Peptides against a protein of PDB entry 6J07. Designs and how they scored, part 81

Target 1, 107 residues: chain A of PDB entry 6J07
Amino acid sequence: GQRGWFCGSVSQDLRQFWVAEGGTISDPRAADFLFSCDASHPDTLRIYQSLDYIEDNATVFHAYYLSAVANAKIKNSVALGHFILPPACLQKEIRRKIGSFIWEQDQ

## One batch from the design tools (peptide; made by RFdiffusion4, then SolubleMPNN)

Design b2_p23_5_s3 (from b2_p23_5, 12 letters changed)
Fold by OpenDDE base, seed 3:
Structure b2_p23_5_s3 (fold): chain B 107 residues (1-107), chain A 23 residues (1-23)
Amino acid sequence: as target 1 above (107 residues)
Amino acid sequence: YSSVIPEESRELVRELRKRYLSL
């Protein structure tokens, strides 16, 4: 199964899509995937501040990934790695190195 | 938690964490 945690910044529609696709929702510690739409949301900040994240044992993804999957002609054509949501303080440098984030391009 | 993502992507974030956050 797919265990996902969702920041409060993620819409109910995306959560429902996750469940409809066979996913379950769990707390962050038990989750296989952590989804957020806002790196500055308190829920997400708690992840970034956790020991697991600091020790490089956790990754947060932008929930727009789920929208991309929902709209994709081929579901597995969407690369999850393109949707890593880093802490806000790193985003400017990342944009300089690899370009704007996908979720920003479609907005 | 899980890190089932491309290694290249993880490495980039890890390096950036180390460089800018001292993590």
Scores: peptide ipSAE 0.153, ipTM 0.668, DockQ to the pose 0.438
Fold by OpenDDE base, seed 5:
Structure b2_p23_5_s3 (fold): chain B 107 residues (1-107), chain A 23 residues (1-23)
Amino acid sequence: as target 1 above (107 residues)
Amino acid sequence: YSSVIPEESRELVRELRKRYLSL
């Protein structure tokens, strides 16, 4: 589906892009996609602390994914998996195993 | 919460999620 929840850390421009592309905005429980730009934002922290997230029923993605899609030369060339946004306390170890996150790379 | 992901991204997401959950 195209139901998305947005952390308060996500810009209005990215929200508008989501809607312009046919998406809708919903509460976290109804959303198919959870977007955030800040793992430490209170909105996102509430997701990480939720039972649904702990039980692996939710995934938070960095909203930079939407920007990448908007600017992609080739459709479907942006891999959503590269934009998984894990809790801050786990990011260091994840960077060690997977590498630096795309949204942290200079562009 | 829902976790419906486009098919083209499912494999990569699955691999990254496995790594995340293994921590």
Scores: peptide ipSAE 0.068, ipTM 0.631, DockQ to the pose 0.371
Fold by OpenDDE base, seed 1:
Structure b2_p23_5_s3 (fold): chain B 107 residues (1-107), chain A 23 residues (1-23)
Amino acid sequence: as target 1 above (107 residues)
Amino acid sequence: YSSVIPEESRELVRELRKRYLSL
C-alpha cells in the first residue's frame, strides 16, 4: 500500500483522489509520501524542520502531482520527481537551475 | 514560528532534486 500525509493546504478533492486510488492517509511519521501545496504553510514548515527531513528520510511533494495523475491519459506518465516541493527560501535558486515549477505553470 | 531552514536541510533538498530528476 501507499500511505500519504497531507498538509492543510491540500484540498479535500485531492485527498479523496488519493484514497480512491488505493492510498491511505496517515500522520507524517508513518507516511510514505508527504503532500503540500504551500511550502510556507505551518504544517509543511514543521516537516522541513524535522529530523526525518534533515536526515534524508522525508521528501515533500507538491500535491499538484495528484491532479496531474488524475488528468493523465497514460498511466505512470507523470514524473513524481518534478514535483518535489523545496522550502520557500530555496525555490528561487532551484527555478534558476531547472526552470519554473510545474505547478506554477499556467497559473 | 520560524521559517529558517538548517543548512543540512538545504543540502538535502539539492541532492534530492538531482536524484529524483534523474528517475
Scores: peptide ipSAE 0.090, ipTM 0.591, DockQ to the pose 0.071
Fold by OpenDDE base, seed 4:
Structure b2_p23_5_s3 (fold): chain B 107 residues (1-107), chain A 23 residues (1-23)
Amino acid sequence: as target 1 above (107 residues)
Amino acid sequence: YSSVIPEESRELVRELRKRYLSL
């Protein structure tokens, strides 16, 4: 299925787009995709602190992915992997190794 | 939580996850 969880930092517009594209909204544990716009938001922090996340069974994605999909001429050209949202405390090092995040470039 | 991701993004996610976990 296409079940998504959304941090409170995600706009209603992006949530609505998700639903319009056939997605449903669920709690984090039931969700297939976890979306956030703020790694420091309490909702997202709770994800990072969960056992599922610590055990690498969950991935948080920046919700800007949905915006990118909405605006892409070729929908399949938007790689979800580019939108992995790591914990804030690790982002600097990650940027050093893999480059700046897409959502930061487009903001 | 589910670890399901689109097939077209699996390779990239795998790469980034590997890098992320190596930190």
Scores: peptide ipSAE 0.080, ipTM 0.617, DockQ to the pose 0.381

Design b2_p23_5_s4 (from b2_p23_5, 9 letters changed)
Fold by OpenDDE base, seed 2:
Structure b2_p23_5_s4 (fold): chain B 107 residues (1-107), chain A 23 residues (1-23)
Amino acid sequence: as target 1 above (107 residues)
Amino acid sequence: FSSVIPEESKEFVRELREKYLKL
């Protein structure tokens, strides 16, 4: 399914796009996809602090993925994996090792 | 929580997650 949870940092436009593409919106526990635009937002922090996330059973994605999908000339050319949103405290080290995040390049 | 990841991204996610866990 396409059940998505959205942090309060995600615009209503992106949420509406998700629904328009056949997705539904749910609470984090029931969601298949977790979207956020801010790793430091309280909503997202609660996910990072959850046992499910700590035990590597959850992944947060940057909602810019949805913008990329909406603007893609070739359908299905946008890889969701490029939009993993890690906790803020780890982002600097990740950038050092694998480069800047894709949402930072396109903004 | 149920983080469903499309197959097209699975390998990349795996690699990134591995690096993430090593940080």
Scores: peptide ipSAE 0.028, ipTM 0.573, DockQ to the pose 0.434
Fold by OpenDDE base, seed 3:
Structure b2_p23_5_s4 (fold): chain B 107 residues (1-107), chain A 23 residues (1-23)
Amino acid sequence: as target 1 above (107 residues)
Amino acid sequence: FSSVIPEESKEFVRELREKYLKL
């Protein structure tokens, strides 16, 4: 199944969509997918500060991915990789190299 | 953390990590 963890920054609508699509909600340690809408939210920061994340064993995705999937209704047409949410300290450099994030473009 | 990513996105995620997320 799809086990997801959600930062407090993620709306209930997106969480409900996840569940409606067959997903379950779990703690971050057990989750297959980690979703957040705010790299600076305390919940997300705890992920970034975890040893697993520091050792490149975890990835946080922007929850806007779920909104994009909902709009497209073709899950495979939305690339999850485009929604990687890096720590705030890296975002400026990433924007400089590859441009604005998708969730910023549609906001 | 499981971080099980769908196969269709694995390659792209890997590329992004290598290029930008190891800064």
Scores: peptide ipSAE 0.028, ipTM 0.575, DockQ to the pose 0.348; fails the geometry check
Fold by OpenDDE base, seed 5:
Structure b2_p23_5_s4 (fold): chain B 107 residues (1-107), chain A 23 residues (1-23)
Amino acid sequence: as target 1 above (107 residues)
Amino acid sequence: FSSVIPEESKEFVRELREKYLKL
């Protein structure tokens, strides 16, 4: 499926791209993909605090993934896994282990 | 919520969850 939820931090352009590529917009409980541009945004925080997320039934991705896909020269060259957006409290350790996040490098 | 993601990214996502998201 291609049902997506979008945090208020995500631009309308990226939402429109999602729909143009065949996606639909849904509430987070029904969504296959959760997109955010801000781990500290109240919308995203509510996801992190949800039972489904705590029980490993949800993953939040940085919406910059959609921008990368839109601009990619080669289709399927953008790895979604590189755009996992973890809670802010975990990001420092992740950066230490694997380096800065892609969205931080490209901005 | 759904945990379904593209096949291309499954392994990397799984590794990240194991290492960091379940601390």
Scores: peptide ipSAE 0.030, ipTM 0.576, DockQ to the pose 0.401; fails the geometry check
Fold by OpenDDE base, seed 1:
Structure b2_p23_5_s4 (fold): chain B 107 residues (1-107), chain A 23 residues (1-23)
Amino acid sequence: as target 1 above (107 residues)
Amino acid sequence: FSSVIPEESKEFVRELREKYLKL
């Protein structure tokens, strides 16, 4: 499906783009995709603290993915997997393993 | 959470998740 949840850190423009592309906005429990621009935002922290996330049944993505899709000539050329947003406390180690996050390169 | 991942990204997400869980 195309149900998305958005952290309060995500702009209205990106939310509108999601809807314009056929997506709907829902609560986290019903959402297929979880979007955030800030791993330290209270909304996102609540996701990280949830049992579903701890049990590896949820993934948070950086909403910059939507901006990348909007700017791409071919929408499916943007890999969602490159936009996984980990908890802030783990970002330094992850950056060491895989390099700088894609949203850090362009914003 | 359904956490549906597009087919084209599933393998990459799996790899990242594996690395993430090992941290």
Scores: peptide ipSAE 0.027, ipTM 0.568, DockQ to the pose 0.367

Design b2_p23_6_s1 (from b2_p23_6, 9 letters changed)
Fold by OpenDDE base, seed 1:
Structure b2_p23_6_s1 (fold): chain B 107 residues (1-107), chain A 23 residues (1-23)
Amino acid sequence: as target 1 above (107 residues)
Amino acid sequence: MKLANKLLSEEDKKLVRELREKY
């Protein structure tokens, strides 16, 4: 299944797209996908502080992934890994390694 | 482990591990 949790920073449109594509919305513990548009949002910060995240059982993804999927001619062509949303304090390190995040380039 | 984590490539998984080590 595809159960998703959404930070309050994610627009209702993206949430609706998730549901329209067959997804369901759940709490972070039950969710298979965690989406956020703001690593500094209190909702997202709580995820980073959770045992699931600390123990490498959960990853936060930028919700722009859903926009990319919506715009892609082939849904499976969008790489989920390109939308990993790390804590704000680590983003500078990531940008140094791979360049600017996709969501920063396209929005 | 959540489903999304299982969908990541080995390269992505390595990156995530490195991030957690710094966090």
Scores: peptide ipSAE 0.538, ipTM 0.900, DockQ to the pose 0.590
Fold by OpenDDE base, seed 2:
Structure b2_p23_6_s1 (fold): chain B 107 residues (1-107), chain A 23 residues (1-23)
Amino acid sequence: as target 1 above (107 residues)
Amino acid sequence: MKLANKLLSEEDKKLVRELREKY
């Protein structure tokens, strides 16, 4: 499936790209992909509080993933895992261990 | 489980589990 949910923090351009690539937009429950550009946005916070997320059945990804895909010279060269967007309270620890997030480097 | 989670590598899954323990 190609159902995606988008936080209000995600630009219309990225949403349009998703649709142009064959994706559809749905509510968080039905979506297979959850995209956000802001871990502190109320929409995203509600995801982190959901049972699906708490039970490790859902992951939030930074929507910059879509921009990276759009600009990639080689198809399938963009790793989805590089765009995991964790809650804000955990991001500092992650940066300490593995460095700055890719969206912070390239934006 | 959502499709996106199934697409993650074992390394990614390990990271998520470790983060969840701290969350």
Scores: peptide ipSAE 0.538, ipTM 0.900, DockQ to the pose 0.589
Fold by OpenDDE base, seed 4:
Structure b2_p23_6_s1 (fold): chain B 107 residues (1-107), chain A 23 residues (1-23)
Amino acid sequence: as target 1 above (107 residues)
Amino acid sequence: MKLANKLLSEEDKKLVRELREKY
């Protein structure tokens, strides 16, 4: 099964969807997926400081990915990479290069 | 490496790499 970690910024609804789809919830170390809705949340900041993240073995994704998956009309049409949640200090640069994040457009 | 990272496209990996350089 897929193990996911959720920042405190993620709604219970999205967590429940994850579980309903067969996922389990774990600590960041054991998780296969790291979800957050706030790059500035203390939980997420701790991820950015972790060895897994620093060593490029982990990526934080915006939990809106799960909402997109839930609402997708075509299976596998939701690109995980579109939901990469970088540290806040880098987001402006990213927006300059690729435009506004998907979750910002839909929220 | 976490499973999610393995699922990223080459374009995504490039982005992540660039982010690491600036972080």
Scores: peptide ipSAE 0.542, ipTM 0.902, DockQ to the pose 0.617
Fold by OpenDDE base, seed 3:
Structure b2_p23_6_s1 (fold): chain B 107 residues (1-107), chain A 23 residues (1-23)
Amino acid sequence: as target 1 above (107 residues)
Amino acid sequence: MKLANKLLSEEDKKLVRELREKY
């Protein structure tokens, strides 16, 4: 199964979609997917400070990924990598190199 | 390593590594 953790910044609708698609909700340590809508939220900040994240064993993704999956013609067509949510202090540099994040364009 | 990380492309993995170096 797919185990996911959700920051408090993520809406209940997106959490419900995750469960409806067969996912379960767990703590960050047990989760295989980490979702957030706010890199500055205290919940997400704790992830960035965790050993799993520091040791490159975990990645935070913007929960808008789930909306994209829900609305996609083919669910497998949505690239998870497009929704990597880096710490706020790095986002400005990323925008300069790659452009605005996908969730900033569609929200 | 979490399952989600294994689903990333090589390009995505490279980006993540570069970001971690600056964080």
Scores: peptide ipSAE 0.539, ipTM 0.900, DockQ to the pose 0.594

Design b2_p23_6_s2 (from b2_p23_6, 11 letters changed)
Fold by OpenDDE base, seed 5:
Structure b2_p23_6_s2 (fold): chain B 107 residues (1-107), chain A 23 residues (1-23)
Amino acid sequence: as target 1 above (107 residues)
Amino acid sequence: KKKAIEMLSEEDKKLWRELRKKY
């Protein structure tokens, strides 16, 4: 299935794209995909503080992934792993290891 | 566990796991 949760920081356009592609919208506990555009948004912070996230049963992805998929010329050419949105405290370490985030470069 | 994690490459999974352990 394709069940997704969306932070309030995600635009209605991206939500509509998700649904148009066959996705459904659910609460974060039932969702397989958690999308956010802001690691500091209260909705996203609640995810990071949740038991599911602490126990490594949840991953937050930047919603820009959906935009990248929509614009991709080659099917399956967009790597989901490049769009992991970690808590702010981990972002500096990730940038050191793999470089700046894709969504930051395209702004 | 969320199914989306299963879509990651082994390299990305390894990196993510190591980072989560550190912080």
Scores: peptide ipSAE 0.193, ipTM 0.763, DockQ to the pose 0.559
Fold by OpenDDE base, seed 2:
Structure b2_p23_6_s2 (fold): chain B 107 residues (1-107), chain A 23 residues (1-23)
Amino acid sequence: as target 1 above (107 residues)
Amino acid sequence: KKKAIEMLSEEDKKLWRELRKKY
């Protein structure tokens, strides 16, 4: 099974969707997926400061990915890579190279 | 433990690795 951690910034609806799709919820250390809706949230900041993240063994994804999956006609059509949520300090550089994030486009 | 990054495309992995160098 897929284990996920959720920042406090993520709605209960998205958490419930994760569980409904067969996922489980765990602490960040045990989780395979880390979801957040706010790179500046204290929960997410703690992830960015963790050894796992610093050593490139962890990735944070924007929880909007789950919403996109829920609304997609084909679930596998949603690219997880488009929902990487980097630290705020890197977001400006990413926008310059790739463009606006998907979750920003759907605002 | 399964790393979520392994689910990314090779292009996304490459991009992420390059960006992480600036972090």
Scores: peptide ipSAE 0.195, ipTM 0.767, DockQ to the pose 0.520
Fold by OpenDDE base, seed 3:
Structure b2_p23_6_s2 (fold): chain B 107 residues (1-107), chain A 23 residues (1-23)
Amino acid sequence: as target 1 above (107 residues)
Amino acid sequence: KKKAIEMLSEEDKKLWRELRKKY
């Protein structure tokens, strides 16, 4: 099984999908996946400030990844790396270099 | 325990490492 942590910004529907697909929900320290929909949410900010994140032992992903997986006919066709959710201070730089985020394009 | 970052492509890992230097 895969353990996931969810920011308060993530809907219950996406959390339920995670569990329905065999995932479990845990605290950030025990989680394999960290999901958020808002880099400025206090929950997510605490992750960015954590020792694990500072030491590059943690990565936050946009929860829209789960929606993309749910809608994909081929589950492994969704690239997890395209859903990395960086701190807000880096997002402008990232958009300039690699373009808009997927969750922004599909809106 | 499999960290999610291990599921990334090498290109994504490289990009992420470069971006994190600015944080």
Scores: peptide ipSAE 0.196, ipTM 0.767, DockQ to the pose 0.519
Fold by OpenDDE base, seed 4:
Structure b2_p23_6_s2 (fold): chain B 107 residues (1-107), chain A 23 residues (1-23)
Amino acid sequence: as target 1 above (107 residues)
Amino acid sequence: KKKAIEMLSEEDKKLWRELRKKY
């Protein structure tokens, strides 16, 4: 099964969707997926400061990914890579390279 | 490594690796 961790910034609806799709919720170290809706949230900041993240063994994804999956006609059509949620300090550079984030476009 | 990282496309992995160097 897929294990996910959720920042406090993520709604219960998205968490419930994850579970409904067969996922389980775990602590960040055990999780296969790390979801957040706020790069500045203390929960997410702790991830960015963790050894796993610093050593490039962890990636935070915007939880809007789950919403996109829920609404997609074809599940595999949603590219997980488009939902990488980097630290705030890197977001400007990323926007320059790849454009605005999907979750910003849909808001 | 977290399993989710391995689900990224090669293009996204490359981009992410380059960006992470600035962190």
Scores: peptide ipSAE 0.195, ipTM 0.766, DockQ to the pose 0.612

Design b2_p23_6_s3 (from b2_p23_6, 11 letters changed)
Fold by OpenDDE base, seed 4:
Structure b2_p23_6_s3 (fold): chain B 107 residues (1-107), chain A 23 residues (1-23)
Amino acid sequence: as target 1 above (107 residues)
Amino acid sequence: MKLAIQQLSEEDKKLVRELREKF
């Protein structure tokens, strides 16, 4: 199954969509997918500090991915890779080099 | 297990690679 963890920054609507699509909600330890809307949120910061993340065995995704999936005509057309949420310390440099993140463009 | 970058689709891995090249 698809087990997802959600940062407190994620709206209840997106959580409900996840469940409606067959996902379950779990703690970060048990989760397969980690969703956040704020890289600076304490919940997300704890993920970045986790051993799994430091060892590159975990990925944090911006929860706006779920919104994009919900609104897409073709679900598979939404690339999860576009919604990788890096730590805030890296975001400014990323924006400088490749532009704003997709979720920032749509918000 | 949490989803790691290497477990993503080839398209997503390509995007990640492109992103990391811009770091």
Scores: peptide ipSAE 0.261, ipTM 0.818, DockQ to the pose 0.346
Fold by OpenDDE base, seed 3:
Structure b2_p23_6_s3 (fold): chain B 107 residues (1-107), chain A 23 residues (1-23)
Amino acid sequence: as target 1 above (107 residues)
Amino acid sequence: MKLAIQQLSEEDKKLVRELREKF
């Protein structure tokens, strides 16, 4: 099964979609997938401060990935790698070098 | 166990590598 944790910044619609697709919702300790819509949200900040994340053993994804999957012609065509959500400090540098994130363009 | 970058598809890992190269 796919266990997901959701930051408080994520809408109920996206959470419901996750469950409808066969996922379950759990706390961060038990979750396999970590979803957030706000890198500065206290819930997400706690993830960034965890040992798993600091040691590069965890990844946070922007929940807009689920919206993209829901609206895609082929669900398998959405690349999860486009939706990695790094800490805010790193986002600033990424935007300067690459441009806006996909969730900032289509949101 | 949390999903790490190394566990992603090859396409996703490629995207991550491309992103990290811009740092």
Scores: peptide ipSAE 0.257, ipTM 0.816, DockQ to the pose 0.292
Fold by OpenDDE base, seed 5:
Structure b2_p23_6_s3 (fold): chain B 107 residues (1-107), chain A 23 residues (1-23)
Amino acid sequence: as target 1 above (107 residues)
Amino acid sequence: MKLAIQQLSEEDKKLVRELREKF
């Protein structure tokens, strides 16, 4: 299914887009997709601290993915893998080795 | 179930592997 959880950092517009595209909104326990715009937000931190995430059974994605999908000319041209949102403590090292994240490039 | 990395497309899995190799 397409059940999504949204951190409080995600705008209402992106949530509405998710629903308009056929998704549903649920709590983290029931969600298939976990969306956030802020790795340091308390909601997201609770995900990173969860057993599912620690055991690599959950992935957090930056909600900017939804914006990219909304603006894509070609269907299925947006790679979800580019929008993995790791914990803030890891992001500095990742940026050093592979460059800035996509959601940071338009700022 | 929450989406895990191994459930992504092959293209996305490749991106994740590249990320982990460089990290």
Scores: peptide ipSAE 0.254, ipTM 0.814, DockQ to the pose 0.317
Fold by OpenDDE base, seed 1:
Structure b2_p23_6_s3 (fold): chain B 107 residues (1-107), chain A 23 residues (1-23)
Amino acid sequence: as target 1 above (107 residues)
Amino acid sequence: MKLAIQQLSEEDKKLVRELREKF
């Protein structure tokens, strides 16, 4: 399925794009995809604190993925793996090792 | 079922693996 949950940090435009592409909006418990634009937002923090996330059974993605898909000539050319949104406490170390995140480069 | 790394495409799993190898 293509059920998505959206943090309050995600704009309505990106949510509407998700629906226009065939996705549905759901609560985190029912969602397949978890989207956020802010790792420090309370909504996202609750995901990071959940057992599903701690046990590596859930992934949070930066909603900028949807913007990248919308702008791409070929939708499948955008790699979802580049948009994994880790907790804020880990982002400094990640940037040190692999460079700035995609959403930081293009926004 | 929430999307876990295990359900990603093979290409995306490669990206995640490369990321984790840095840690």
Scores: peptide ipSAE 0.258, ipTM 0.815, DockQ to the pose 0.311

Design b2_p23_6_s4 (from b2_p23_6, 8 letters changed)
Fold by OpenDDE base, seed 5:
Structure b2_p23_6_s4 (fold): chain B 107 residues (1-107), chain A 23 residues (1-23)
Amino acid sequence: as target 1 above (107 residues)
Amino acid sequence: KKKAIELLSEEDKKLVRELREKY
């Protein structure tokens, strides 16, 4: 089973998709996946400030990953690593290195 | 650790580690 935590910025539809695919919803400490649509949302900021994140026990992913999975023609074709959601203060440097984030290209 | 990172490529794992060092 896959346990997920969701920031308040994530739509109910994506949460429902997660559950429909066999996932469960838990608090961030128990979760295997942390999903957010906004690095500046208070819920997500609390993750970045947590001991789990600082001690390399947590990674935040953009919830757009779930949309990509839902729409993928080939299963396992969506690269999870492309949806890493870093703190806002680091995003400019990352964009310079690897280009714009996928979720920004679809806006 | 959160199990999600185990699904990442080695390149992406390096990125995650670098991000934490800069944060």
Scores: peptide ipSAE 0.253, ipTM 0.813, DockQ to the pose 0.592; fails the geometry check
Fold by OpenDDE base, seed 1:
Structure b2_p23_6_s4 (fold): chain B 107 residues (1-107), chain A 23 residues (1-23)
Amino acid sequence: as target 1 above (107 residues)
Amino acid sequence: KKKAIELLSEEDKKLVRELREKY
């Protein structure tokens, strides 16, 4: 199944969409997917500082992915990799390589 | 447990690895 954790920065609407699509909500340790809308939120910072993340056992994605899936004609057409949410300290360098993040383009 | 990273393309996996190196 799809087990997801949600930062407090993520709206209830996106959480509800996740559940409606067959996902379940769990703690970060049990989750397969970690969603956040703010790399600087305390909840997300705790993920970045965790051993699971440091040891490459966790990846944080921007919750805007769920919005993109909801709006897509074909759900499989949305690339999860475009929604990787790196720590704030790395975002400037990432923007140099790939340009502005997809969630920033719609803001 | 199926990690979300396993669903990524090889290119995206490479990006994640590079991020780990710099973090």
Scores: peptide ipSAE 0.251, ipTM 0.805, DockQ to the pose 0.544
Fold by OpenDDE base, seed 4:
Structure b2_p23_6_s4 (fold): chain B 107 residues (1-107), chain A 23 residues (1-23)
Amino acid sequence: as target 1 above (107 residues)
Amino acid sequence: KKKAIELLSEEDKKLVRELREKY
């Protein structure tokens, strides 16, 4: 199955959608997917500081991915990579290179 | 656990690697 961790910044609705789609919710160490809506949230910051993240064994995604999947109804049409949520200190550089994040465009 | 990066396109994998180098 697909195991996910959710930052406290993620709404209950998105968590419920994850479960409805067959996912389970676990702690960050056991999770395959890490979702957050705020790179500056303490929960997410702890992920960035974790060995799993530092060793490139974990990636944080913006939970808006789940909303996009729900709206598209074609899961494969939503590129997971477009929802990578990097640390806040890197976001300005990323915006300079590739433009605004998808979740920012829809806000 | 399975690395989420393995599910990404090659272009996105490259992006992740670049970001990790800057972090």
Scores: peptide ipSAE 0.191, ipTM 0.762, DockQ to the pose 0.529
Fold by OpenDDE base, seed 2:
Structure b2_p23_6_s4 (fold): chain B 107 residues (1-107), chain A 23 residues (1-23)
Amino acid sequence: as target 1 above (107 residues)
Amino acid sequence: KKKAIELLSEEDKKLVRELREKY
């Protein structure tokens, strides 16, 4: 199974979609996927400050990934890597190198 | 426990590692 954690910034609709697709919801320590819509949200900040994240055992993804999956015409066509949500302090540098994030383009 | 990073491309994995080094 797929265990996911959700920041408080993530809508209930996206959480429900995750469950509808067979996922379960768990605490960050047990989760396989960590979803957030706001790198500056206190919940997400706690992830970035956690030992799991610092020790390269956790990755945060923007929950817009789930919306993209739900709307995709071709199943499995959405690349999870495009939705990596880095800490806010690094986002400006990333935008300079690879451009705006997908979730920003679709806002 | 399956780490989500394992589902990423090699390029994306590299990116994640580089970001953590800068953080």
Scores: peptide ipSAE 0.249, ipTM 0.805, DockQ to the pose 0.543

